# Ledger of designs, part 234: peptides against a protein of PDB entry 5A53

Target 1, 230 residues: chain A of PDB entry 5A53
Amino acid sequence: LVENVKQALFIPGQSCNKNLHDIMVDLSALKKPDMKRFNRKNDIHPFEDMSPLEFFSEKNDCSLMVLMTSSKKRKNNMTFIRTFGYKIYDMIELMVADNFKLLSDFKKLTFTVGLKPMFTFQGAAFDTHPVYKQIKSLFLDFFRGESTDLQDVAGLQHVISMTIQGDFQDGEPLPNVLFRVYKLKSYKSDQGGKRLPRIELVEIGPRLDFKIGRIHTPSPDMVTEAHKKP

## One batch from the design tools (peptide; made by RFdiffusion4, then SolubleMPNN)

Design b2_p30_3_s4 (from b2_p30_3, 18 letters changed)
Fold by OpenDDE base, seed 1:
Structure b2_p30_3_s4 (fold): chain B 230 residues (1-230), chain A 30 residues (1-30)
Amino acid sequence: as target 1 above (230 residues)
Amino acid sequence: SELIQQIQEMILNLKEYEKELEKYRVRSKK
């Protein structure tokens, strides 16, 4: 039994501002049509009480949620939440640095709704460090879409690059994750053979540098259940 | 660029990419 495409619910928190709203709109555009947005602010503090999010997950049948909040300590905070059986699976705070760029800051290009992006990850920690592994898992899961979309290059419009900003050692603050979105232009080589296709990348936005905040991880039992093949 | 090369390789191996995506699949329902 193949599960349907996961639906994302974007929730403006009580402290959501225009910048966060704009970021929300731009990021959620990549998830269309499999997303919903609340128009009203909701006073939710997921690290204090998760029950409102679980309620929203079940009520809206959304297993992906993004809560938009901002404070002095956690400015431009996007809390990414996943649910399993409408219970919180994991959460991670990703704070957008002030140097962000919106889609409007780039040249407007034609955008086909419904095509899933291809992700690239730069940094060994995405495969080894628990926090970055969670980030990798989150974004791959968030934008997975339908498997049929990536049968060929024709179904590939966007590349999303996620880069760990620099090296770090144990005990040091975790480097930011650089989120970059590109439109892919592929050119068929006229010459027969396994030649690498000529590709060009055009950055289309948004451009987001994520500072990592608080994290909630699932129990080992929940991990096992959530990864069971049906 | 390294990024271009990485993407080119991934495009050549889209089936493998899809398989990798499946490994990271987190179910939403029991």
Scores: peptide ipSAE 0.608, ipTM 0.948, DockQ to the pose 0.748
Fold by OpenDDE base, seed 3:
Structure b2_p30_3_s4 (fold): chain B 230 residues (1-230), chain A 30 residues (1-30)
Amino acid sequence: as target 1 above (230 residues)
Amino acid sequence: SELIQQIQEMILNLKEYEKELEKYRVRSKK
């Protein structure tokens, strides 16, 4: 049994501003057609009360949510939420740095909506550190799309690249995660045999540097249930 | 670039790549 594609709900918080709105629009475009956006601001504080998000998850049948808020302490904050059985599974705050670029800042390219992205992760901590493991899991889950068997490069259109900005030691602040999106161009090799395909990447946006904020992790029981294969 | 090399390797091993991604799958419903 294959689970249906997870739907994402983008929610402007009460403190959502123009920049966050633009970021929301551009990021959600990568999730089409499996996304919804609220047009009205909602006063939600997920780390104080998660009940409103669970309500929205169930009402809209969305197991992915992104809350857009901004304050002096948490500027350009995107809170990513996942649900299991319409209950909160995990949450993470990712604050967008001021150096962000929108889709309009890049060359407009045509693309097919709904094609599965290829993911690349740069940094060993994505496999070893709990926070970065959660980020990796989240973005893989968020942009997975339809489960299609990729047999060749013809099914690939774009690459989502995530990079940990620098090395860090225990007790140090967690480095930012650099989010980049590229269009993938592949060319057939003129020479026979197991040759690496010629590949070109063109950045298409958005360009986001994420500062990591607060995190909510699921209970061990919920983890067990959510990882059960059907 | 290192990124291009990584992508090239992933393309050559797409089956393994997909298998790896399946390990990270989190269900949304029971």
Scores: peptide ipSAE 0.508, ipTM 0.928, DockQ to the pose 0.706
Fold by OpenDDE base, seed 4:
Structure b2_p30_3_s4 (fold): chain B 230 residues (1-230), chain A 30 residues (1-30)
Amino acid sequence: as target 1 above (230 residues)
Amino acid sequence: SELIQQIQEMILNLKEYEKELEKYRVRSKK
């Protein structure tokens, strides 16, 4: 059984501001056409009560949600939520640093809607540390799109790069995750041997540095069910 | 750049990249 493409619902919280709204619009552009946005603010506190999010997941048939909130303690906070069977699977707070750049800060380039981005991850912790493993899993899942057969290089348009900002030891605060988006230009190399494709990258935005906040992890039983191969 | 090299290698091994993505698959419905 092939699962349908996961739909994302972007939800402005009660404390959503103009900056968060702009970030939401720019990030959601990469998820088109598999994205919905609420126009009204909703008073949701997912780490206090998750039931409203489960309701929205089921009502809108969206297994991905992003809640936009801002407070003194958690400025420019994007809470990413996944559901399984319309129940909360996991949650993570990612706070956008003040040095963010919007799409309007970059050269406007035309792009095809619905193309799946290629991801690159920089930092060993994406494979070893539980928090960064969750982040990797989340973003891969969020932008998975349609399972098309072998995407010919011709189908690659975007690269999303995620980098852990520096090394860290146990007990230290977790470094930020640097989120960068590039347009990929691929050229056939006529060089006879192992044809390394010639590529060019142009940053297109948005540019986001994520500070890691609170996390909710699924139960072992839910993990087992969600990872069952059909 | 290191990033360009990494992407070039991934493009050459797209089948392996797709296989790796499948390992991270999380279902939304039973």
Scores: peptide ipSAE 0.549, ipTM 0.938, DockQ to the pose 0.718
Fold by OpenDDE base, seed 2:
Structure b2_p30_3_s4 (fold): chain B 230 residues (1-230), chain A 30 residues (1-30)
Amino acid sequence: as target 1 above (230 residues)
Amino acid sequence: SELIQQIQEMILNLKEYEKELEKYRVRSKK
């Protein structure tokens, strides 16, 4: 059973500002065509009441949602939400640092809509630490697209790099996650009998440094159900 | 760069990359 591609709904919160709006537009462009955006601000507080998000998930048939809010405590906050059966599966707040760059800050390159990005993760914690494991899971799921075999480099246009900014120990604040988007140019290179592809990367944006905020994790039962292979 | 090398290796092992992605699959519906 081929599950439909997960659709993403971008929701401006009541406190959504111009910067967040621009970030929303740029990030959502990477999710086209499997993306919807609300034009109106919605007063949603997911960590207080999740019911409005579940409602939107069901009504829009979107199992991915991103809520854009900003406050003094949580500036430029992107709350990423996933649903399972239109019920909240997990949530994570990722606050965009002020040093962000938009697509307009980079050289404009032609973009093919609908191509699945390749992800690279830098930092052992993406495989070992619960929070970073959730982040890894989230972004892989968010940009998974169609379950088509990436049989050829020709189908690769973008690389998304996620890097944990520095080392940390138990009890220390979690380092930011550096989100970078590159256009991939691949050339066939025959060196020494192994066809090592020559690749070039051009950063295309957006450039986002995510500060980790609040997290909601699924119940063990939901995890089991969500990971059942059809 | 380390990033370029990592990507080169991933491109050479796309089948493995796809298998890894499948391990992280989270369903949205029952």
Scores: peptide ipSAE 0.548, ipTM 0.938, DockQ to the pose 0.729

Design b2_p30_4_s1 (from b2_p30_4, 10 letters changed)
Fold by OpenDDE base, seed 3:
Structure b2_p30_4_s1 (fold): chain B 230 residues (1-230), chain A 30 residues (1-30)
Amino acid sequence: as target 1 above (230 residues)
Amino acid sequence: SSSNGVLSPEEEEKLLKEVEAFEKFLKEYS
């Protein structure tokens, strides 16, 4: 089965800084080999004009895009974009909090490129609230793609954990989403002369706390079309 | 829910059980 793995394009915006560049490099490493990066800054404002992103989607054959921008109002902003037929499907701004950690802040571990992560989601709102449902869908599409092949689990190397930071009520600001990456380590424990397999989780980075910003939701027609073409 | 976004011991144990169950499934059906 030819896995239709979605390709990602990382785009530095005009206001992209060193911190965002470093975050982009580390996050995109998890998407290898199915990732492209622009080396030049591009002046793109997706909530004002989406047409440049549709152009880049088509020209690079990428259905996933991440725009890196920073301003006083929207510091360390990662705009995640999905396209369908090279048209904008949805967008979400996720602003990285200042407490982020890079891969260099953790113990260097060997990593095999191209293995799909397992996901875990903590918080009931990931299944019930429209915004968190969109985030869940986005990250699953971004790192796993559409194929859940049994072969993907034979190569299980790492886990991505996404947690909603606390409870919230209607009308309150949406809590941050805490993004964590762990490597699975298999050990043989000697218990009573039997070697039992033991698995441990080791955080490998990056560590990102996402503040939710602006959202563009798909039209009902695009939702229907996207579900018809699995 | 862990305040720092790291899996709680309970969440970690649950995940490990899911991984072990899946490894067992793969061995039985491979």
Scores: peptide ipSAE 0.047, ipTM 0.601, DockQ to the pose 0.045
Fold by OpenDDE base, seed 5:
Structure b2_p30_4_s1 (fold): chain B 230 residues (1-230), chain A 30 residues (1-30)
Amino acid sequence: as target 1 above (230 residues)
Amino acid sequence: SSSNGVLSPEEEEKLLKEVEAFEKFLKEYS
């Protein structure tokens, strides 16, 4: 059974600004063709009332949503939402730092739209810390695309790298997550008589440093239901 | 129906294995 690719809905909030719009456009391009974007701003406050997002999830048949908002306290905030049965499963605020780079800031490289990106995760906390585990799960889920067998490395074009910015101790603010996108180039290398392929990663953008904000986690009952095989 | 926005444990395990394999690949061929 080819599981249907999850659809993402990008929603400009009422406070969405030009920078967030540009970020939204560039990030959502990585989710094509399985992405919808609203052109109109919507006054949504998901940590106060989740019902509008649940409504949009159902109406648009999207289990992934990203709400774009900005305030003094939460500048360039991307709220990532996942739904199960059109109910909110989890949410996480990821605020884009001001040092972001858009696709236009990088050398334009041709790539095939719709190819599944490969992921790399740097930082032990992605496997141990609940927040970073959620982030890892979220991004893997968000960009999974079609389930391809690990077959043709030759067809691999995109690499998404996520790095925890430094070490941290309990009680300290959670370090940012560095989001980077690379194009993988394969070269035939004649090094040492064995034609071992050489790979090069070229950054293509966008470049986003995510500051972690508020989090909503599912109830244990919802986790149980979500993990039931249909 | 939109796929549920949650990875099954089996799907997550598969994806994690893919990540591990790819990271190994990058380390070997970079």
Scores: peptide ipSAE 0.438, ipTM 0.893, DockQ to the pose 0.713
Fold by OpenDDE base, seed 4:
Structure b2_p30_4_s1 (fold): chain B 230 residues (1-230), chain A 30 residues (1-30)
Amino acid sequence: as target 1 above (230 residues)
Amino acid sequence: SSSNGVLSPEEEEKLLKEVEAFEKFLKEYS
C-alpha cells in the first residue's frame, strides 16, 4: 500500500512579514519532506475568492495549504486549507499570539525527517464542540495523514500537544489553542543496578498560541464524497 | 550505536504510559 501522505503547500500572502515567515519555516520543518514553500508573496483572499487556492492545489498536487497573512484585525494569521479533488473542503484562520517562540529559542535537538508525531489533545471540547473537532481533525490530517502504519509508532520521536486554554460556556469567545512540540528522549537510568529506560519530554518548539478566526465548513455533498474514498 | 530512535516494544509501551500520564498532567495543570 503506497502510504498516501498528504502534501502541504505554504503560501506567503501579500501581507506576510518576517515573524510569519519565521513561524512558517519552523512549522513546515515538522512536515518535511512532504511540504513545499513559495518564496514569493501571493495576493490571496480565501474568504472572498477560493479559486486561486484551488488552482494552487491542483498545480502543486497539494491537498493541504497554509496561507500566511497579517492585518490589524487578523495579526499573524495562518489560514489552514484542506482540499478534496482540488476543491476547497474546509478552511480555518488561526492567529498566532505575540508570545510565540521559534525553534531557535529552544535547545537544538536533532530529529529524523519524515517521522510522524504523536498527538495529545487536552480539553473535552476537542471531542464535542464543532470548531475544536475541526481543529483536531485538521492537525491530525496535516501531520499524520490518512494511513497510520505500525512502523510510525516504532519511529516515534516527538509529541505535539494541543490544549484549549481554559473552560468556556456557550456564547462566550472561544479560548485559544496552545500548540506545543516535545521531543522524546530515552535515558537509561541506573536505579539499583537495573537499567530501566526512562523517557523525558523536552520542548523543542515552535511554541504557538492560536486565536481562532473565520471558518469555512464543507457542504454536506463534499462530506459524503470525502467519506466514500476507501 | 546511534539510537536510530527505534524503541523496543517494551520501551514503546512504557512511552505510551508516560504519554498518558503526561496528558493527565496537562489536563490537571491547564
Scores: peptide ipSAE 0.021, ipTM 0.438, DockQ to the pose 0.054
Fold by OpenDDE base, seed 2:
Structure b2_p30_4_s1 (fold): chain B 230 residues (1-230), chain A 30 residues (1-30)
Amino acid sequence: as target 1 above (230 residues)
Amino acid sequence: SSSNGVLSPEEEEKLLKEVEAFEKFLKEYS
């Protein structure tokens, strides 16, 4: 069953700047070929009015959206949106810290467009805390690409690593999520008769540290509908 | 469908198993 790959739409907001544009280009490259980008800035405020995003979702047949905005309070803000039936399911603001690195900051390594990334998640909160669970679900959904059988692990070219930056207690600000992308290199090691493959992860970029901002969660009814098998 | 940006529980479980398998693989061969 060729699962219908979810399409992503990257939208420059009115306050989108060069840095956000560059981040958008690099991050969206990981979603090729299942990605669209707007070239024109759009004045969208999703936490005030979600209707424009729902319209864009339907018009572009994209169930995934990323809005690029920047302000003093929310610098380098990437609002990730998922839709169900072209209605907003959830949203999360992820603000890129100033220490970001672009693909141009790394050694250019050829990777095949459209290969499904593997994921790693570091931090127990990805399994227990509702916000980090949402982030985990979002990124798994966003970048999963075409369903490849696990047998094609040999064809895996890149790994998306997400790490919660440090421990936190209840009531403390949520630590950043460190987004890293690696190329997986497999070497045949002939050590002593057991061919154990040696794996090397080489960072390829982009490097993004996400500060968590505002969140919109679906209603229980919408969750139920979204989880119904057609 | 391209209109559904939400992982089904089954899809999520499958992906989680893939993640676990891969993390185990990395741990074993890193």
Scores: peptide ipSAE 0.431, ipTM 0.896, DockQ to the pose 0.745

Design b2_p30_4_s3 (from b2_p30_4, 11 letters changed)
Fold by OpenDDE base, seed 3:
Structure b2_p30_4_s3 (fold): chain B 230 residues (1-230), chain A 30 residues (1-30)
Amino acid sequence: as target 1 above (230 residues)
Amino acid sequence: SSSNGVLSEEEYEKLLEEVKAFEEFLAKHS
Protein backbone atom coordinates (compact mmCIF):
# COMPACT_ATOMS: atom_id res chain seq x y z
CA LEU B 1 0.00 0.00 0.00
CA VAL B 2 1.53 3.33 -1.04
CA GLU B 3 1.29 5.37 2.15
CA ASN B 4 -0.30 8.72 1.33
CA VAL B 5 2.35 10.77 3.15
CA LYS B 6 1.25 14.40 3.41
CA GLN B 7 3.83 16.96 2.25
CA ALA B 8 4.57 20.02 4.42
CA LEU B 9 5.49 23.55 3.31
CA PHE B 10 7.23 25.92 5.76
CA ILE B 11 6.68 29.61 4.95
CA PRO B 12 8.57 32.50 6.58
CA GLY B 13 6.24 35.49 7.00
CA GLN B 14 7.42 39.11 6.73
CA SER B 15 7.88 39.27 10.52
CA CYS B 16 9.87 36.00 10.73
CA ASN B 17 12.93 36.45 13.00
CA LYS B 18 16.08 34.41 13.69
CA ASN B 19 14.51 32.43 16.56
CA LEU B 20 11.52 31.42 14.43
CA HIS B 21 13.84 30.50 11.57
CA ASP B 22 15.88 28.24 13.88
CA ILE B 23 12.70 26.64 15.28
CA MET B 24 11.44 26.12 11.71
CA VAL B 25 14.69 24.39 10.70
CA ASP B 26 14.64 22.04 13.71
CA LEU B 27 10.92 21.17 13.53
CA SER B 28 11.07 20.63 9.76
CA ALA B 29 14.00 18.22 10.20
CA LEU B 30 11.51 15.79 11.81
CA LYS B 31 9.37 15.93 8.64
CA LYS B 32 12.18 15.06 6.18
CA PRO B 33 12.05 13.98 3.39
CA ASP B 34 8.39 15.13 3.07
CA MET B 35 9.08 18.83 3.61
CA LYS B 36 9.70 22.01 1.58
CA ARG B 37 10.85 25.42 2.86
CA PHE B 38 10.62 28.83 1.25
CA ASN B 39 13.86 30.81 1.34
CA ARG B 40 12.09 34.17 0.96
CA LYS B 41 9.72 35.96 3.31
CA ASN B 42 6.10 36.17 2.16
CA ASP B 43 3.52 38.76 3.25
CA ILE B 44 0.65 36.46 4.30
CA HIS B 45 -2.13 37.17 6.80
CA PRO B 46 -4.15 33.92 6.85
CA PHE B 47 -6.96 35.17 9.13
CA GLU B 48 -7.55 38.15 6.80
CA ASP B 49 -7.07 36.43 3.43
CA MET B 50 -6.58 32.67 2.97
CA SER B 51 -6.24 32.80 -0.85
CA PRO B 52 -2.39 33.01 -0.92
CA LEU B 53 -2.15 29.83 1.19
CA GLU B 54 -4.53 27.95 -1.12
CA PHE B 55 -2.40 29.07 -4.06
CA PHE B 56 0.80 27.82 -2.36
CA SER B 57 -0.87 24.51 -1.41
CA GLU B 58 -1.80 23.82 -5.04
CA LYS B 59 1.43 25.12 -6.62
CA ASN B 60 3.68 23.10 -4.26
CA ASP B 61 1.36 20.06 -3.88
CA CYS B 62 1.39 20.45 -0.07
CA SER B 63 -1.62 19.69 2.14
CA LEU B 64 0.24 20.88 5.27
CA MET B 65 1.63 24.39 5.75
CA VAL B 66 3.32 26.28 8.60
CA LEU B 67 3.50 30.09 8.53
CA MET B 68 6.18 31.69 10.75
CA THR B 69 5.30 35.19 12.07
CA SER B 70 6.04 37.33 15.13
CA SER B 71 4.41 40.45 16.61
CA LYS B 72 3.98 42.06 20.04
CA LYS B 73 0.55 40.40 20.37
CA ARG B 74 1.56 37.05 18.78
CA LYS B 75 5.24 36.42 19.53
CA ASN B 76 6.93 33.39 17.89
CA ASN B 77 3.69 32.40 16.15
CA MET B 78 3.51 29.19 14.11
CA THR B 79 0.24 29.05 12.15
CA PHE B 80 -0.46 25.43 11.19
CA ILE B 81 -2.70 25.03 8.14
CA ARG B 82 -4.27 21.93 6.60
CA THR B 83 -5.83 21.88 3.14
CA PHE B 84 -8.24 19.50 1.46
CA GLY B 85 -8.37 19.64 -2.34
CA TYR B 86 -6.05 22.68 -2.00
CA LYS B 87 -8.77 24.55 -0.03
CA ILE B 88 -8.26 25.58 3.59
CA TYR B 89 -9.58 22.85 5.90
CA ASP B 90 -8.44 24.22 9.29
CA MET B 91 -5.91 26.59 10.87
CA ILE B 92 -4.45 27.03 14.36
CA GLU B 93 -1.98 29.53 15.82
CA LEU B 94 0.60 27.98 18.17
CA MET B 95 2.93 30.53 19.78
CA VAL B 96 6.29 29.18 20.99
CA ALA B 97 7.19 30.30 24.53
CA ASP B 98 10.62 31.91 25.15
CA ASN B 99 11.91 28.85 27.08
CA PHE B 100 12.30 26.81 23.85
CA LYS B 101 15.34 24.56 23.24
CA LEU B 102 16.87 23.77 19.85
CA LEU B 103 18.47 20.50 18.68
CA SER B 104 21.88 22.11 19.35
CA ASP B 105 20.97 22.36 23.06
CA PHE B 106 20.84 18.54 23.35
CA LYS B 107 23.35 15.74 22.86
CA LYS B 108 23.56 15.08 19.13
CA LEU B 109 22.15 11.65 18.38
CA THR B 110 21.99 10.18 14.90
CA PHE B 111 18.60 9.08 13.60
CA THR B 112 17.40 7.59 10.31
CA VAL B 113 15.48 10.05 8.13
CA GLY B 114 11.97 9.04 7.06
CA LEU B 115 10.95 6.89 10.04
CA LYS B 116 7.59 7.74 11.63
CA PRO B 117 7.48 8.75 15.30
CA MET B 118 5.36 7.15 17.97
CA PHE B 119 3.02 9.65 19.64
CA THR B 120 1.94 9.93 23.25
CA PHE B 121 -0.73 12.39 24.43
CA GLN B 122 -1.13 13.39 28.09
CA GLY B 123 -4.40 15.04 29.14
CA ALA B 124 -8.02 13.90 28.82
CA ALA B 125 -8.90 17.05 26.83
CA PHE B 126 -7.07 15.64 23.77
CA ASP B 127 -10.02 13.25 23.43
CA THR B 128 -12.87 15.50 24.67
CA HIS B 129 -12.18 19.23 24.00
CA PRO B 130 -12.60 20.41 20.36
CA VAL B 131 -9.43 22.57 20.30
CA TYR B 132 -7.17 19.86 21.73
CA LYS B 133 -8.80 17.26 19.44
CA GLN B 134 -7.83 19.49 16.51
CA ILE B 135 -4.24 19.78 17.83
CA LYS B 136 -4.00 15.99 18.26
CA SER B 137 -5.37 15.39 14.75
CA LEU B 138 -3.06 18.03 13.26
CA PHE B 139 0.16 16.63 14.76
CA LEU B 140 -0.76 13.04 13.89
CA ASP B 141 -1.42 14.12 10.28
CA PHE B 142 1.77 16.18 10.22
CA PHE B 143 4.29 13.56 11.42
CA ARG B 144 2.66 10.12 11.17
CA GLY B 145 -0.02 10.30 8.50
CA GLU B 146 -3.20 8.24 8.45
CA SER B 147 -1.67 4.78 7.94
CA THR B 148 -0.31 2.79 10.86
CA ASP B 149 1.80 0.28 8.97
CA LEU B 150 3.39 -2.51 11.02
CA GLN B 151 6.60 -1.65 9.13
CA ASP B 152 6.58 1.80 10.74
CA VAL B 153 6.95 0.21 14.16
CA ALA B 154 9.84 -2.08 13.17
CA GLY B 155 11.71 1.16 12.53
CA LEU B 156 10.57 2.96 15.70
CA GLN B 157 13.40 5.23 16.83
CA HIS B 158 11.71 8.31 18.33
CA VAL B 159 8.70 9.38 20.38
CA ILE B 160 6.85 12.70 20.23
CA SER B 161 5.16 13.57 23.53
CA MET B 162 2.40 16.18 23.75
CA THR B 163 1.16 17.23 27.22
CA ILE B 164 -1.54 19.69 28.27
CA GLN B 165 0.04 21.90 30.95
CA GLY B 166 -2.41 21.49 33.84
CA ASP B 167 -6.16 21.27 34.32
CA PHE B 168 -8.67 23.90 33.20
CA GLN B 169 -12.38 24.67 33.53
CA ASP B 170 -14.89 26.12 31.09
CA GLY B 171 -14.25 29.82 30.47
CA GLU B 172 -10.59 29.66 31.57
CA PRO B 173 -7.66 30.28 29.19
CA LEU B 174 -6.56 27.08 27.48
CA PRO B 175 -3.32 25.65 28.98
CA ASN B 176 -0.19 25.39 26.85
CA VAL B 177 0.73 22.21 24.98
CA LEU B 178 4.20 20.89 25.85
CA PHE B 179 5.94 19.37 22.81
CA ARG B 180 8.89 17.01 23.48
CA VAL B 181 10.92 14.65 21.27
CA TYR B 182 12.73 11.56 22.58
CA LYS B 183 14.99 8.96 21.01
CA LEU B 184 14.35 5.36 22.01
CA LYS B 185 17.44 3.41 23.11
CA SER B 186 17.28 -0.36 23.45
CA TYR B 187 19.76 -2.03 25.80
CA LYS B 188 20.23 -5.67 26.71
CA SER B 189 20.57 -5.93 30.48
CA ASP B 190 22.14 -9.12 31.83
CA GLN B 191 20.03 -9.95 34.87
CA GLY B 192 20.90 -13.41 36.23
CA GLY B 193 22.06 -14.71 32.83
CA LYS B 194 18.81 -13.66 31.09
CA ARG B 195 19.20 -10.79 28.64
CA LEU B 196 16.12 -8.66 29.29
CA PRO B 197 15.40 -5.85 26.84
CA ARG B 198 15.70 -2.46 28.54
CA ILE B 199 14.35 0.65 26.82
CA GLU B 200 15.38 4.22 27.69
CA LEU B 201 14.05 7.53 26.36
CA VAL B 202 16.54 10.34 25.73
CA GLU B 203 15.32 13.86 24.93
CA ILE B 204 16.77 15.04 21.59
CA GLY B 205 14.78 18.24 20.93
CA PRO B 206 13.41 20.55 19.90
CA ARG B 207 11.60 21.46 23.15
CA LEU B 208 8.59 23.70 22.48
CA ASP B 209 5.82 25.03 24.75
CA PHE B 210 2.87 26.07 22.56
CA LYS B 211 0.43 28.80 23.59
CA ILE B 212 -2.85 28.43 21.68
CA GLY B 213 -3.99 31.41 19.57
CA ARG B 214 -6.65 31.89 16.89
CA ILE B 215 -8.42 28.92 15.31
CA HIS B 216 -10.25 28.34 12.04
CA THR B 217 -12.49 25.25 12.14
CA PRO B 218 -13.60 23.36 9.01
CA SER B 219 -17.11 23.70 7.65
CA PRO B 220 -19.41 20.70 8.27
CA ASP B 221 -19.41 20.03 4.52
CA MET B 222 -15.60 19.86 4.37
CA VAL B 223 -15.51 17.49 7.37
CA THR B 224 -17.92 15.16 5.55
CA GLU B 225 -15.87 15.30 2.32
CA ALA B 226 -12.55 14.72 4.12
CA HIS B 227 -13.94 11.61 5.87
CA LYS B 228 -15.34 10.14 2.60
CA LYS B 229 -12.02 10.09 0.75
CA PRO B 230 -10.01 7.07 1.76
CA SER A 1 17.46 8.31 35.61
CA SER A 2 17.05 11.12 33.08
CA SER A 3 13.90 12.89 34.28
CA ASN A 4 11.76 13.01 31.16
CA GLY A 5 11.04 16.76 31.17
CA VAL A 6 7.33 16.19 30.47
CA LEU A 7 6.41 12.56 31.23
CA SER A 8 5.69 11.48 34.78
CA GLU A 9 7.33 8.27 35.98
CA GLU A 10 3.98 6.49 35.60
CA GLU A 11 3.49 7.79 32.04
CA TYR A 12 7.05 6.75 31.18
CA GLU A 13 6.53 3.23 32.54
CA LYS A 14 3.26 2.90 30.62
CA LEU A 15 4.99 4.02 27.42
CA LEU A 16 7.75 1.46 27.99
CA GLU A 17 5.17 -1.27 28.49
CA GLU A 18 3.45 -0.32 25.23
CA VAL A 19 6.78 -0.37 23.39
CA LYS A 20 7.72 -3.74 24.94
CA ALA A 21 4.36 -5.24 24.07
CA PHE A 22 4.84 -4.13 20.50
CA GLU A 23 8.38 -5.54 20.32
CA GLU A 24 7.03 -8.86 21.61
CA PHE A 25 4.29 -8.80 18.99
CA LEU A 26 6.86 -8.21 16.24
CA ALA A 27 9.07 -11.00 17.58
CA LYS A 28 6.15 -13.47 17.49
CA HIS A 29 5.15 -12.54 13.94
CA SER A 30 8.62 -12.35 12.44
Scores: peptide ipSAE 0.050, ipTM 0.637, DockQ to the pose 0.042
Fold by OpenDDE base, seed 1:
Order: sequence, then structure tokens, then C-alpha cells
Structure b2_p30_4_s3 (fold): chain B 230 residues (1-230), chain A 30 residues (1-30)
Amino acid sequence: as target 1 above (230 residues)
Amino acid sequence: SSSNGVLSEEEYEKLLEEVKAFEEFLAKHS
């Protein structure tokens, strides 16, 4: 089965600033070659009218979209959108905290374009809490797709780590999700004359702390349709 | 110093073990 690698469209909103643009560039680099970026700002308010996003999904054949907006209330906001049949499936606002780091803030390491990352998720809520389940599903769908081929594994060069920032109780504000990207470095260590393979994780960026904003959940009907693997 | 970023030492070690196991699995099936 040719894994139908989902295409992503990055959309600068009208309020997109330089920081968001830089974040967009760096995050979208991880999605190459399966990524498009608009060069023009678009005035889109997805929680008010989703129709423009559905139009862009269809026109660009992209089932993944990221809208870059910034306001006083929602600073550095990345709205992640998934479509099914070019209709909105789900949306989530992830606001990047001011402590972000770009690829330029790390040691320049080359990576091969098109290799799928390994994921690691830290926090039980990724498997139990609806919002964090959606985030987990979204990021897996965005960067890795549904299946891992043995070839994807043989080419493993980087790891995406997603961590829930602390514990929380019901009714408390949802903790941030800490997004980190590491490159795998294989080196041989001489221990007692035997060269043992060692792996080291080196952070390569971007470093993003996501504050969770507004969410649109799919209708039960769309969930049922999307889970119907053909 | 291995930059484990926001990972604890335990989480980092576990991740390394998972990665190693995965690489070993690949090496056996390549």
C-alpha cells in the first residue's frame, strides 16, 4: 500500500508576524517534501467560518493545514486543521510560547528530506484525555502517517518528543505540550576494546511549547467515516 | 552533555532503549 502521505498547507493569516513566519518555516521544513506554503497573507477565521479552509483543502489537495495568526489574546497561534473529503474534520489552536527556539538557535545538522520521525509521547493523558488524544493523533498524522514502513525505520534520523508539562486534575487548565526535535547520532564507543554502538539524541529544533487553545472536534459521523479504512 | 531537552534522564534512557531495540529489529530484517 503506497502510504497516502498527507500533504500539509501552511497559511499565513492576516496577523502573521515575523516570529510566526520563522516558526512556520522551521516546522514546515520537517514536513518536506509534503508541504506547501502560501506566500500571501489570508484573512481566515476558522472558528467563525471554516469554508475558506475547506476551499483551500480541496484546491491544494491538502488534508492538513496550519493557519498562522497572532493577537493579544492568542499570541503566536498555530491552528492545526485536518480535513476529510475536503471537509473540516478537526481543529486545534496551539499557541507557541515566547521561549521558542528556531533551527538557527541549534547546531546546524543536516537531515535528509522525506524521512519520517520517530515519536515519543510523555504523559498518560495522551492516551486517556480527549484533547491530548487529538494532539497525539494530529502530530502522528502530520509527520509520520498511519503506518511505519521498515524503510522509514532504516532511515530513522530524528525523534519528535511531545511532553505534557506536568500533571493536571479535572477542571484545571490543560498543561502545555512541549515539542522537541532530536537528531539521532550513532557513534561507536570504545569500551574495553569492543566498539559498542551508542546512540545520542541531539536537539536540533525547533523548540516549541504549545499552549492549547480552542478545539473543534469531529462529528461522530465523520469519526466513523475517517476510521473506515478503505 | 547529551541534551535531552525537556526529557527526564529516565525518559531519555527509555527512549534510547526503544530506539536501540528498533534499530536492532531493523538490522535483523535488513
Scores: peptide ipSAE 0.091, ipTM 0.674, DockQ to the pose 0.044
Fold by OpenDDE base, seed 4:
Structure b2_p30_4_s3 (fold): chain B 230 residues (1-230), chain A 30 residues (1-30)
Amino acid sequence: as target 1 above (230 residues)
Amino acid sequence: SSSNGVLSEEEYEKLLEEVKAFEEFLAKHS
């Protein structure tokens, strides 16, 4: 069964800047080979009119999209969009904080293209709070896909960590989500003459702190249709 | 021959716990 890996389309918006472009390049590298990028800026305002994104979804056969925009109100904004049947399912704005690190800021490590990352989520709200549940679902869908075979574990090279930055109460601003990427290194540790396999995590980037922006949630009908296994 | 051994389910679970512990360590030292 060819796993129907969801294809991602990265779209520079009209306000896309160099920093966002660099972030786009680095983040999209984790989605290879299942990624397309536009070279042209596109004037898209997804919270005003979603129809251009639906058109791009269908034309490029991509159920995942990321729109790169930047403004004074929404600096370094990555709008993540999912489609179902080429119709908008959900959207979320994730604004990258200025403290971001690119792949070039880390030691260059070779990685195999097309290996599925392991995910870790830190924070109870990823399982309980609607917004963080959507973020968890989105990133799992984006990078891992639906099926993880034991064979994917054997080829495990990357860990993506997502952490909610601190506790929050109801009605408070939602804490940022800290996005980190690590490479797994297996080495034999000589502890006491027994070579025990030891695993080391090495950060490889990008390092992104996401501020949560606007959200579009799917209709109950679309949720029902998207969860119908064919 | 370095057996690129397929991690067993138990080895995978241990790896997950090590990753979590590492993240907690990083969060405390960031």
Scores: peptide ipSAE 0.024, ipTM 0.568, DockQ to the pose 0.052
Fold by OpenDDE base, seed 2:
Structure b2_p30_4_s3 (fold): chain B 230 residues (1-230), chain A 30 residues (1-30)
Amino acid sequence: as target 1 above (230 residues)
Amino acid sequence: SSSNGVLSEEEYEKLLEEVKAFEEFLAKHS
């Protein structure tokens, strides 16, 4: 089965700063080889006009896009966009908190490009709450794609952990999503002559705490069409 | 010391269990 690997396009907005650029570089490294980055800043306001993003989606054959913008109200904002048939399917603003860590802040470990991460989700809301369900769907789609081939599992080298930061009640502000990347290290421990597999997780970065911003949800018609497997 | 980053010990242990279960699943199907 030819995996229809979704291509991602990273777009620096006009307000893209050094921190966002560095975050973009590090996060996009996890999407290699299925990633493009623009070198030029683009003046795009996706919640005002989506047409430029649809144009970029089609022109670059990318169904995933990330727009990097920063303002006083929306600092370190990563707008994640998905398209279906080069039309906007959904969008979500995820603002990176100032406590972020880059790959350079961690011990450099060898990383094989193109291996799919395992995902873990901590927080019941990832399965029940519409916004967190969208986030879960987005990140799974972004890094794993639609086909989880058993073969991708044989190449497990890293785990992406997404945690909802604390409990929340209805009507409360949505907690941040803690994004963490771990490399899986398998050790053979000799305990009493039995080699027990020991697994260790080593954080490799980036470390991102996402504050949830604005959301665009797909129309019911687009949901129906997107779920129609050809 | 395994750096669990921001994960609690319980979350880290759960993650390790999930990873182990997954590796076992792979070993059975490979």
Scores: peptide ipSAE 0.050, ipTM 0.622, DockQ to the pose 0.043

